# Designs tried in a protein design run: peptides against a protein of PDB entry 3T6J. Part 352

Target 1, 375 residues: chain A of PDB entry 3T6J
Amino acid sequence: PIVESYIGFIESYRDPFGSRGEFEGFVAVVNKAMSAKFERLVASAEQLLKELPWPPTFEKDKFLTPDFTSLDVLTFAGSGIPAGINIPNYDDLRQTEGFKNVSLGNVLAVAYATQREKLTFLEEDDKDLYILWKGPSFDVQVGLHELLGHGSGKLFVQDEKGAFNFDQETVINPETGEQIQSWYRSGETWDSKFSTIASSYEECRAESVGLYLCLHPQVLEIFGFEGADAEDVIYVNWLNMVRAGLLALEFYTPEAFNWRQAHMQARFVILRVLLEAGEGLVTITPTTGSDGRPDARVRLDRSKIRSVGKPALERFLRRLQVLKSTGDVAGGRALYEGYATVTDAPPECFLTLRDTVLLRKESRKLIVQPNTRLE
Target 2, 372 residues: chain A of PDB entry 3T6J as posed
Amino acid sequence: PIVESYIGFIESYRDPFGSRGEFEGFVAVVNKAMSAKFERLVASAEQLLKELPWPPTFEKDKFLTPDFTSLDVLTFAGSGIPAGINIPNYDDLRQTEGFKNVSLGNVLAVAYREKLTFLEEDDKDLYILWKGPSFDVQVGLHALLGHGSGKLFVQDEKGAFNFDQETVINPETGEQIQSWYRSGETWDSKFSTIASSYEECRAESVGLYLCLHPQVLEIFGFEGADAEDVIYVNWLNMVRAGLLALEFYTPEAFNWRQAHMQARFVILRVLLEAGEGLVTITPTTGSDGRPDARVRLDRSKIRSVGKPALERFLRRLQVLKSTGDVAGGRALYEGYATVTDAPPECFLTLRDTVLLRKESRKLIVQPNTRLE

## One batch from the design tools (peptide; made by RFdiffusion4, then SolubleMPNN)

Design b2_p30_7_s2 (from b2_p30_7, 19 letters changed)
Fold by OpenDDE base, seed 2:
Order: sequence, then structure tokens, then C-alpha cells
Structure b2_p30_7_s2 (fold): chain B 375 residues (1-375), chain A 30 residues (1-30)
Amino acid sequence: as target 1 above (375 residues)
Amino acid sequence: EEEERERLREIEEALRRRSVRELIEHPVNY
């Protein structure tokens, strides 16, 4: 087996300043079969980038091909086990040696081992399908999220010499129809400029790219899905996202108007976008569980994913990218915080739904590290 | 001109880079 490992101060999520890494490490074995799918995805990346809903002028001039590997984790030492990672965190190494996207395949598999009886907020008719395709759909989502989500989009920059990385006279903002009026100046970064929303905003963009591009037949083909299976993978991927948006309410603190987890905030934002699309695409219905306590059901109309969902997501995703590219913090904050706002306003009554989510919260999963055996 | 374009690309990439990108799994036990 091909063994991969890393160790050191890597993740900074626990640092209030986001600068100090937590000491962590893993040992993993390469999943060759899944890695091959990601390699095919990488090989198709330049073509798939053209499918994103922004002009080529808002896309990177050159796609830098990363390594993408699926790993089965043997041991992981840290405060949490991610589903996917992008390393190294050092810019110099990323420039000289490149970066590596890693999917932690067996961690995902454990996450998928939800018993049908414990699967909350889904219609009974969706549960079996969800259980069957959650894993495969998430593999698709992870690949797209990391490679084409985080890997996509151009930032408009004026360097220290006053030169622009875009033609100011010819590049048009697709949202305004006007020339580009804002950009990143020397010393400004994405994180410094967008600050408190930067992480969640970028995760939202990456997740949205995943949902949007998973509709492309070439993507499903790369992952080995055809016909009805491909459609089921798409459906479950979207269903998982809208469900995750509901589950995200656990990570909202009403008293502080604060989100405690960037990815979950992102997923809630996507849920709000898809709810706003209307037309019966997504429905969240409060119910009473078999135990007589509050429950809820999330419904996604499969037939409306392409007709209603895709256009809504397209518009939203384009706006995210345009605001990101132009460094329009005011516009970006207004857009993102608008969708990230949690109120108890009807019809959704999200604060009430949050109580339901908390009530239905499952016990924390303990991940037991596997042992390898020679057969 | 090419060197300047390369420099701009490097700056753009640096601006885009996140120190750590973690895809956290969807909570399943909720």
C-alpha cells in the first residue's frame, strides 16, 4: 500500500486569530480506486471550469493542477477529523511544490454509517436512497468542492507597481454591466478584506460549485455513475445539502447572533438560497415524531433541481464570485449576511426549527481508528 | 511583461490561498 502522512502545526481553526496551527498528524493509506477518479477530475478541470457561471475574465488565467488523493486514515491525531483537507498551508511550498487535496475516504464512510432509524428530517421514501448514495454523492461533492470550488475564480489585483491582472477597459462586471470598479490592492488578501465572513463565504462558494457542477454529465461519468444512478447521486447530493442546511442551526447561537462553524453556516446559506427559489423546490415541514415530540421533514423536489434549483444557484454563485473577484466587501457582506440571518419569521420559523434540530440531535459519534491486517 | 504577469498571478494565488482548507463532514447524527 502507498502510505501518506503529515505531522505538524497545520490547522488554525482553534486559534481565535486564525494564525496559529494546532499540532496534528495522520497516517493513511492511499485509496487507489478513488484517487484515480480524482485524477480524472483533475484532468477534466480546465474544461469543467468553463461551465462555471462567470465570464472567463473572472476565472483564473491558468489552472494550476494540484495533486488529489483519497486516503483511508489509519490514525489521526487532532481535535477533529476532517472529510477533506488541502495542504500544505505554507504559501512558499504551495508555489514551489504545489498543493495536495486530500479526501479522507474512510472518515466519510463512517459518517455515512447512519442507521436508517436514526436518520432525521428525511421523508421515509428518501431514507433508503439517501443511505445508499450518501457516500458516493459526498465523494463527488468533496472532489468538486476542493478542486473546482476552492480552485476556481480570479481575484482582480492591482500590484504594488500599479499594474492590473485584468484589462480595466474591456472586463465587464456581469452583475452591473459596468467596468470593474474595485479590486484587491497591494497588501490586501481575501481573508484580511472579507474578515469575519471570509471563511464561511468561501466555503459557501465551494459548496455551491459542487452542487452546480455535479449536474454536469461529465462529472458523474468521471465518478462512474450513469443513467439512473447518476440522477440518484445528484438528487442525494442536493438532498444532503438542504438537510445539512437545517442541521446547521445547531451551530447558530441566537443570543450572540453568531455562527460557530463556517461550513455549517455556508450550508444554511445555500438552504436559504434554495428556499428563496420557491416553486416547491425545497420544503421544510414541522411535524410530530413518533415519540410525540417536535420533528421536521425536508423535501426536495427532484424534478425541479435543474429547472428551479440550478438557475437559483447559478445566480447566487455568480454573485458570490463577482463580489469576491472585485473585492466588494460591502456587497459581499450584504449578500452573505442576508442569507445567513436566522430569525423566527414565518413561514420557516428557523429559530423554532433550531429547537427541533437540537431536540433531535444525535449523540456524538466516536471514531475508532482502524487496524490493518495482512490477510 | 511576462515576468510582470507571472508576478500578478503569484499575488492573485497568494490572495486566494487559505492556510487550511477543511471540509467538515455533514453531521449525520442529527
Scores: peptide ipSAE 0.025, ipTM 0.494, DockQ to the pose 0.062; fails the geometry check
Fold by OpenDDE base, seed 5:
Structure b2_p30_7_s2 (fold): chain B 375 residues (1-375), chain A 30 residues (1-30)
Amino acid sequence: as target 1 above (375 residues)
Amino acid sequence: EEEERERLREIEEALRRRSVRELIEHPVNY
């Protein structure tokens, strides 16, 4: 087996100042089969980027092909086990040696190993399908999220010399029909401009790219799904996302009007977008559980994913990208915070649903390090 | 232009890194 490892002060998420890395390390084995799928996805990235719902002028001039490897973790030492890692964090090494994207495949598998009886908020008819395809659908989503989500889109920049990385005369904002009126100036970054919404906004964009592109037959083919299986993977991927949007309410603090987790906020935003699309695409129904306590069911109409869901997501995703590219913080904040707002307004009554979500909260899974043996 | 393209690439790569890392914080139960 091909063994990979890393060790050091890597992630700074636990530092309130974001400066000090936590000491962590892992030992893992390369999953060759899954890595090959990601390699095929990377090889198709340039073509798939053209399928994204923004003009080529809003896409990167050149896609930098990263290494993407799926790893089965044998040992992980740290405060939290990631689903994916991008290393190194050192800028000097990135320039000379490049970067590597790593998916921790077996961590994902454990995270999604849910017993049928514990699976919340799904219709009974969807549970078996969900259990069967959650893993494969997540592999598709993660691959798209990382490579084509985070890997896509251009920032319009004016450099220190006053030069633009775009043609100011010819590039048109597809949302306004006008020339580009805002951009990133020298020293401005995505994080510096969008600040408190930057992480969640970007995660929302990446998740949306995953949902959008998973509809493309070539993507499913890359992952080895065809025919009915491909359609089931698509369905479960979208179903997982809308369910996640409901589960996300756990991470909202009503008293502070604050989200505690960027990805969950992103998933809630996507749920709101798909609910807004209407036409029976997504339905959340309050119910009573077998225990007599409040429950809920999320229903996704499979037949409306392409006809209703895709166009809604397309419009939303394009707006996200355009606002990101142009550094339009005011517009971006208005859009994103609008969808991220949690109220008790009908028909959804999200604050009431939050109480249900909290009531039905599953116990945190324990990840146990595996033992390995040579056969 | 090349330096700024490089900076943009770095920002984009940093964003990618954050995204992959933020997958770390996915609740195990989801």
Scores: peptide ipSAE 0.016, ipTM 0.435, DockQ to the pose 0.055; fails the geometry check
Fold by OpenDDE base, seed 3:
Parts: structure tokens; C-alpha cells; sequence
Structure b2_p30_7_s2 (fold): chain B 375 residues (1-375), chain A 30 residues (1-30)
């Protein structure tokens, strides 16, 4: 087996200043089969980027091809175990030497090992399908999210010398039909401009890219799915996202009007976008559980994913990218905070649903390190 | 132009890193 490991002061998330790394390490075995899928995805990335719903002028001029490997973790020493890792964390090294993406495949598998009887908010008819395809659909989603989500899009910049990285005369904003009117100035960054919404906004963009591109037959083929299996993977991926949007309410604090988790906020936003699309695509129905207490069901009409869901997501995703590229913080904040707002307004009554979500909250899963043997 | 492209790449990579870790520290029950 191919063994990979790292050790050192790597991740700085626990540092309030974001500077000091936590000492961590892992030992893992390469999952060759899954790694090959990610390698094929990487090989197709430049072509798949063209399928994203923005003009080439809003895409990166050059795609930097990363390494992408799936790992089965044998041991992980640290405060938390990630689903994926991008290393090195030194920007200068990333620029000059490149970077590596790793998916911790068996960590992902554990996160989705939910017992059927504990699976909340799904119709009974969807539960078996969900259990069967949650893992595979998540592999697709993570691959797209990391590689083509975070790996896509261009920021329009004016440097300290006044030069632009785009042609001001020819580049047109697809939302306005006008020339580009805003950009990042020297010293401005994504984080500095978008500040409190930057992380969640970017996660929302990446998740949306995953949902959007998973509809492409080439993506499913890369992951080894065809025919009915491919359609089931698509369905479960979208179903998982809308369910996650409901579950996300756990991470909203009404008293502070604050989200405590960027990815969950992003998933709630996506749920709101897909609900807004209407036409029976997504339905959330309050119910009564077998225990006589409040429950809910999320239903996704698979027949409307392409006809209703895709166009809605396309428009939303394009808006996210255009606002990001142009550094339009006011527009970006208005869009994102609009969808991220949690109220008790009908028909959804999200604050009431939040109470149901909290009532049905699942226990945090514990990851136990495995043993392995040579057979 | 190359330096700015590098800075942008750095920002994008920083964003990617934040994404993965926030998932870890706040395990999102899907």
C-alpha cells in the first residue's frame, strides 16, 4: 500500500490570530481507486470549468492543476479530523511548488454512517436510497466543491501601478450588460472586502458549483456512475443538500442573529434558493413524529432538478461569481444576507422549524481509529 | 500582473483551507 503522512504545526484555526499552527499529524493509506477518480476529475477540470455559468472573462486565465488524492486515515492526532486537506499552508510554497488536495475518504464515510431509524427529515421512500448513495454522492460533491468550486472564478484587480488584469473595454458584466464598474484595488482581498460573509459566501459558491456540475454526465462518468445509478447519485446529492439546509438551522442563533458555522449557513442559503424556485421542486412539511412531538419532512422532486433546480441555481451561482469578481460588497452582502435571513415568516416558518431541528438533533458522531492488516 | 495573480491564488487557497477546517471544528451533521 502507498502510505502518506504529515506532521507538524500545520493548521492555524485554533489561533485567534490565525498565525500559529496546531501540532497535528496523520498516517493514511492511499485509496487508489478513489484517487484515480479524482485524478480523472483533475484531468477534466479545465473543460468542466467551461460549463460554469459565467463568461470565460470571469474565469481564471490559467488553471493550476493540483494533486488530488483520496486517503484512508489510519491515525489522526489533532483537535479535529478533517474531511479534506489542502497543503502546504505556506502561500509562497503553494505558488512556486504547487499544492496537494487530499480527501479523507473513510472520515467522510463515517460521517454518513447514519442508521436508518435515526435518519431525520426524509420520506420513508427516500431513506434506503439516501443511505445507499450518500457516500458516493458526497465523493462527487466534495471533489467538485474543492477542485471546481474553490478552484474557479477570477477576481478583477487593479494593481498598484494602475494596470488591470482584465480588458476594461471588452469585458461585460453579464448581469448588467455594462462594462465592469468595480474591482479589487491594490491591497484589497476577498476577505478584507467581504469580511463577515466572505467564508460562508465562498462555501455557498463552492457547494453550488458541486450541485450544478454534478448534473453533467462527464462528472458522473468520471466517478463510475451511469444510467439509473447516475441519476440516483444526482438525486441523493441534491436531496442531501436540501436536507442539510434544514439541519443548518441548528447553527443559527436567533438572539444574536448569527450563524455559528459557515458551511451550514451556505447550505441554508442554497435551500432558500431552491425553495424560491418553487414549482414543487422542494417541499418542507411539518409533521408529527411517532413520539407525538414535532417533526418535518423534506421532499425533493427528482423530475424537476434539471428543469427547475438547475436554472435557479445557475442564476444564483452566476450572481455570486459576478459580485465576487467585481468586488461588489454591497451587492454581494444584499444577495447573501437576504437568503441567509432566518425568520418565522410563512410559509416556511424557519424559526419554528429550527425548534423541530433542535428537538430531532442527532448526537455528535465519534470517529474511532481503525486497525489495518495485510492480507 | 504575475504578483497579483499570485496574491489572488493565495487568497483562494486560504479560502479553501478555511472551508475544510470549519467543517472539522464544527462538524456539520449532514
Amino acid sequence: as target 1 above (375 residues)
Amino acid sequence: EEEERERLREIEEALRRRSVRELIEHPVNY
Scores: peptide ipSAE 0.021, ipTM 0.345, DockQ to the pose 0.064; fails the geometry check
Fold by OpenDDE base, seed 4:
Structure b2_p30_7_s2 (fold): chain B 375 residues (1-375), chain A 30 residues (1-30)
Amino acid sequence: as target 1 above (375 residues)
Amino acid sequence: EEEERERLREIEEALRRRSVRELIEHPVNY
């Protein structure tokens, strides 16, 4: 078997300032069959990057073909096991030297096993569809998230010699209509500048890329979905995200006004963006369960994904990227923390919903190291 | 030997499915 491993101070999710890496390591075996699926996505990556909602000046100057490998994890040492990884974590290196994507295939497989009777917060009519397409939709989302999410965008940099990696006279900020007013100076990084919001912000950007690009027929074709199946995969992917945004409330600590999980914060932010879009796209309704205890239902109007959801996400995603590219920490923080704020304000009453989420919380899954044998 | 391999595969798949279920229900970072 082809064995891959990595070890070191890699992920900064546990650093409140997003700068110091946690010691992490894994040993995995390459899943050749699953890797072939992601290779098709890589082959289309350069074209798909052009579909992202920012000017080419905010994208990498030169496309660097990344690697994408599906891995079956044998052992993972760390505080959490990801479903996918994009490395290196330094955006400057990603844009100049390239990057590698990995999908932790057996981790994803664990994530897909849901019993219908335990599936919370969905309408009954959506449950069967959700169960059927959760796996496939998640494959799409992870692939896009890693490859075209984390793998996209440019940081504007002034080097130690004072040279810029962009034309200051011609590049226009699409949000302001003005020339670029801010950038990363020598020694400044994404994590160092955006600090406390860096990890979650980047995850939010990557998740948003996934939702946005999954609407493109070419993406679904790459994953082998056509016609009604493709539409169902799209629907379930979006439904999963809005549901995840509700589930995210578990990871918010009201007393500390903080989030304990970057990805879940990101998913909550996306939920807020889609709720703000209005027009009946997303609805969260408090209910009473069969046990007489609080419950909730998330509804996503399939017919409004493209008409309402896509434009809202497009605008939001563009803003995320522009603020990231320009190193506008003040603007980025204002935007992101605004959507990440959890209050009990109507109509959503998120703090009240949090109580419901906690009440309906599933037991934490125990991931056990698999056995391997040579056959 | 084949029956035992199949049984082991089923157990591994069941364990994988169980593990997958646990990962699905818990926010997987990626």
Scores: peptide ipSAE 0.033, ipTM 0.305, DockQ to the pose 0.061; fails the geometry check

Design b2_p30_7_s3 (from b2_p30_7, 22 letters changed)
Fold by OpenDDE base, seed 3:
Structure b2_p30_7_s3 (fold): chain B 375 residues (1-375), chain A 30 residues (1-30)
Amino acid sequence: as target 1 above (375 residues)
Amino acid sequence: MEEEKRREEEIKKALEKKGVSELIDHAVNY
């Protein structure tokens, strides 16, 4: 078997300021079959990057072909085991030197093992589709999230010599119609500037890229989905995201006005964006469970994903990228924290929904190191 | 020394608020 490992100060999720990496490491075995799918995605990455909703001037100047492998984790030392990884985490290095992507396949597989009777917050009619397509849709989402999410976008930089990596005279901010007014100065990084929101903001951007690009026929073709299956994969991917946004409330601490999970905060933000789009795209309905206690249902109108959801996500995703590229922390915070705010305001009453989410919470799953053998 | 202590206390408070001590299922995170 091909063995891969990494070790070091990698992820900053545990740092409130997003600056200090947690020391972590893993040992894993390459899953060759799944890696082949991601290799096909890599082969199309340069083309797919052009489909992202920002001008080429906000994209990396040169595409650097990354590696992408699916890994079965044998051991992981850290605060949590991710489903995917894009490294290095330094945007400047990603832009100039390249990056590597991994999908932790057996971690994803654990997530797929949800029993129908335990599947919360979905309509009954969606449960079977969700169970059937959760795995495949997650593979698509993770692939896009890592490769084209974390792997996309340009930071505007002025170096120590005063040189810009963009043409100040010709590059236009698509949101303002004006020339670029802000950028990263020498020594400034994504994490240093955006600090407390950096991790979650980036995860939100990457998740949004996944949702946005999964609508592209070429993406689904790469993963081997056509016709009705392709549409079901899209639907389940979007449905999973909006459900995740509701589930995310578990990780909000009202007393501290704080999020404990960057990814969950990101998913909540996306839910808020899609709810704001309106037109019946997403509906969250409080209900009463069979046990007589509070419950809820999330509904996604499949027919409105492209007509309502995509444009809303497009606008939001573009704003995320533009603010990131320009180092506009004030604008970025205003946007992101606005969507990340949890109140009990109607119609959603998210704080009340949080109580429902907590009530319906499953027992904590423990991920245990597997045994393996050579045969 | 005082600034460093202040920063450490701020970090500690922030970590406490974040609930970093809790085991969280990251299986759905990527």
Scores: peptide ipSAE 0.064, ipTM 0.472, DockQ to the pose 0.105
Fold by OpenDDE base, seed 1:
Structure b2_p30_7_s3 (fold): chain B 375 residues (1-375), chain A 30 residues (1-30)
Amino acid sequence: as target 1 above (375 residues)
Amino acid sequence: MEEEKRREEEIKKALEKKGVSELIDHAVNY
């Protein structure tokens, strides 16, 4: 078997300021069969990057072909096991040296093990479809998230010599219609500038890329889905995201006005964006469960994903990228924290919904590391 | 130096509050 490992200070999710990495490490075995799908995605990555909703001037100047591998984790030392990884976490290195993507396949498999009767917050009509396509949709989402999410976009930089990595005279900010007014100075990084929101903001960008690009027929084809199956995978991927946005409320602490998990905060933000789009795209309805206690249902109108959802996500995702590229911390914070704010304002009453989410919370899953033997 | 110390203290407090129980299972995360 092909063995992969990494060790070091990698992820900053535990740092409230998003700067200090947690020491972690893993040993994993390459899943060749699953890796083949990601290799096909890598082969199309350069073309798919052009489908992202920002000008080429906001994308990397040169595409650097990354590695993408599906891994079965044998051992993981850290505070948690991710479903996917894109490394290095330094944007400058990603732009100049390249990056590697991994999907932790057996971690994803654990996440998929949801019994129908325990599946919360979905309409009954969606449950079977969700169960059927959750796994495949996750493969698509993780692949896009890592490769084209974390692997996309350009930071505008002025180096130590005063040189710019963009043409100040010709590059136009698509949101303002003006020339670029801000950039990263020498020594400034994504994490150093955006600090407390950096991790969650980046995860939100990556998740949004996944949702946005999964609508592209070529993406679904790469993963082996066509026709009705492709549409179902798309629907379930979007449905999963809006559901995750509701579930995310578990990780919000009202008393501290803070989020305890970057990815969940990101998913909540996306939910808010899609709710704001209106037109019946997403509906969250408080209900009463069979036990007589509060419950809720999330509904996604499949027919409005492309007509309502895509444009909303496009605008939002472009704004995320433009603000990231230009190092506009004030604008980025205003945008992101605006959507990340949890209030009890109607119609959603998110704080009340949080109580419902907590009430319906499933028991924490324990991940047990596998043993592998040579026969 | 003061800002760095303040930052360190805030981090320490935040880490202390998170406790082992708040360790978010990254299994649902990527």
Scores: peptide ipSAE 0.055, ipTM 0.469, DockQ to the pose 0.125
Fold by OpenDDE base, seed 5:
Structure b2_p30_7_s3 (fold): chain B 375 residues (1-375), chain A 30 residues (1-30)
Amino acid sequence: as target 1 above (375 residues)
Amino acid sequence: MEEEKRREEEIKKALEKKGVSELIDHAVNY
């Protein structure tokens, strides 16, 4: 088997300023069959990057083709096991030296093992589809998230010599219609500038890229889905995201006005964006469970994903990228924290929903080290 | 319980026939 290992100060999610890496390490075995799908995605990445909702001037000048592998984790040492990884986490290095993507396939598989009877916050009619397509939809989402999410977008930089990596005279900010007025100076990084919101903001961008690009027929074809199956994968991917946005409330601490998990904060932000789109795209309905206690249902209108959801996500995702590219911390913080704010305001009453989420919380799954055999 | 098990088995068979990977939980960071 092909064995891969990673070790070092890698992920900064535990640093409130997004700069200091946690020491982690893992050993994994390459899943060749799943890796082949990601290789096809990599082969199409340069073309798919053009489908992202920002001008080419806000995209990397050159796509640096990464390795993308699916890994079955044998051992993992760290505070949390990810489903996917894009490394290095330094955006400057990603742009100049390239990056590597991995999907932790067996970690994803564990996450999929939810029993139907324990599946919360979905309509009964959606549960069977969700169970059937969650795995495939996650493969799509993780692949897009890592490769084309974290792997996309340009940072406008002025180097130590005063040279710009963009044409100041010709590049126009699509949100303002003006020339670029802000950029990263020498020594400034994504994490150093955006600090407390950097990790979650980037995860939100990457998740949004996944949702947006999964609507492209070529993406589903790469993963082997056609016709009705492709549409079901899309539906379940979006449904999973809006459900995750509700589940995310577990990781919000009202007393501290703080989020404890960057990815969950990101997913909540996306839920807020899609709720704001209105038109019956997403509906969260408080209900009463069979036990007589509070419950909730999330409904996504599949017929409105393309007509309502896509345009809303497009606008939001473009704004995320433009603010990131220009190093506009004030604008970025205002946008992101606005959507990340949790209140009890109607109609959603998110603080009340949080109580429901906590009440319906499932026991944390234990991930156990697998055994390997030589045949 | 028997109906739920039957549905799970049907879903599993459908997944096996389609050659698609099993479903992922959102609590996982990716």
Scores: peptide ipSAE 0.044, ipTM 0.357, DockQ to the pose 0.033; fails the geometry check
Fold by OpenDDE base, seed 2:
Structure b2_p30_7_s3 (fold): chain B 375 residues (1-375), chain A 30 residues (1-30)
Amino acid sequence: as target 1 above (375 residues)
Amino acid sequence: MEEEKRREEEIKKALEKKGVSELIDHAVNY
């Protein structure tokens, strides 16, 4: 088997200042079959980037082909096991050696081993389908999220010498119809400008790219899904996202008006976008559980994903990218915080739903290290 | 021209990577 490992102070997500890395490490084995799917995705990346809902002028001038590998984790030491990683996190190494994407495939598989009776907030008719396709749909989502989500989009920059990386005279903002009015100056970065929303905003963009591009037939073909299976994978991927948006309320603190987890905030924002689209695409219905306590059901109309969901997500995703590219912090904050606001306003009554989510909270899953044996 | 393009790409890469989450937290999704 091909073995990959890393160890050290790698991820800084637990540092409130985003500066100090947590000491972590893993040993993993390459999943050759799944890696081959990601390699095909990488080979198609340049073409798929053109399917994103922004002009080529807002996309990277040159796509640098990354490595993408699926890994089965044998051992992981750290506070949490991610589904996907972009390596290395060091700027100097990224500049000189490039970067690699990895998917922790067996971590995904374990996370999806949910018992049907414990699966919350889904209609009974969706539970079996959800259980069946959750894993495959997540592989698609992770691949798109990492490669074409985080790997896409251009930042407009003016360097220290005053030169622009875009043509100021010809590039038009697709949202305003005007020339570009803002950009990143020398010394300005994504995090320095967007600050408190930067992480969640970028995760929201990456998740939205996943949902948007999973609708493309070529993507499903790359992952080996055709016909009815492809449609089921799409449906479950979207269903998982809207369910995750509801589950996200666990990570909101009403008293502080803040979110404690960037990815969950992002998923809530996507839920809000899809709810706003209306037309019966997404419905959240408060119910009463068998125990007589509050419950809820999320319904996604499969037939409206392409007709209602895709256009709504397209507009939203384009706005995210345009605001990111132009460094428009005011516009970006207004957009993102607007969708990230949690109130008890009808019809959704999200604060009330939060109480339901907390009541139905599942026990934290424990990941146990697998054993390997020679046959 | 090549050095300027390289610098632009480096700056672009640095700007794009800095502050971008490199992890998908799976434990929270399911």
Scores: peptide ipSAE 0.027, ipTM 0.343, DockQ to the pose 0.067; fails the geometry check

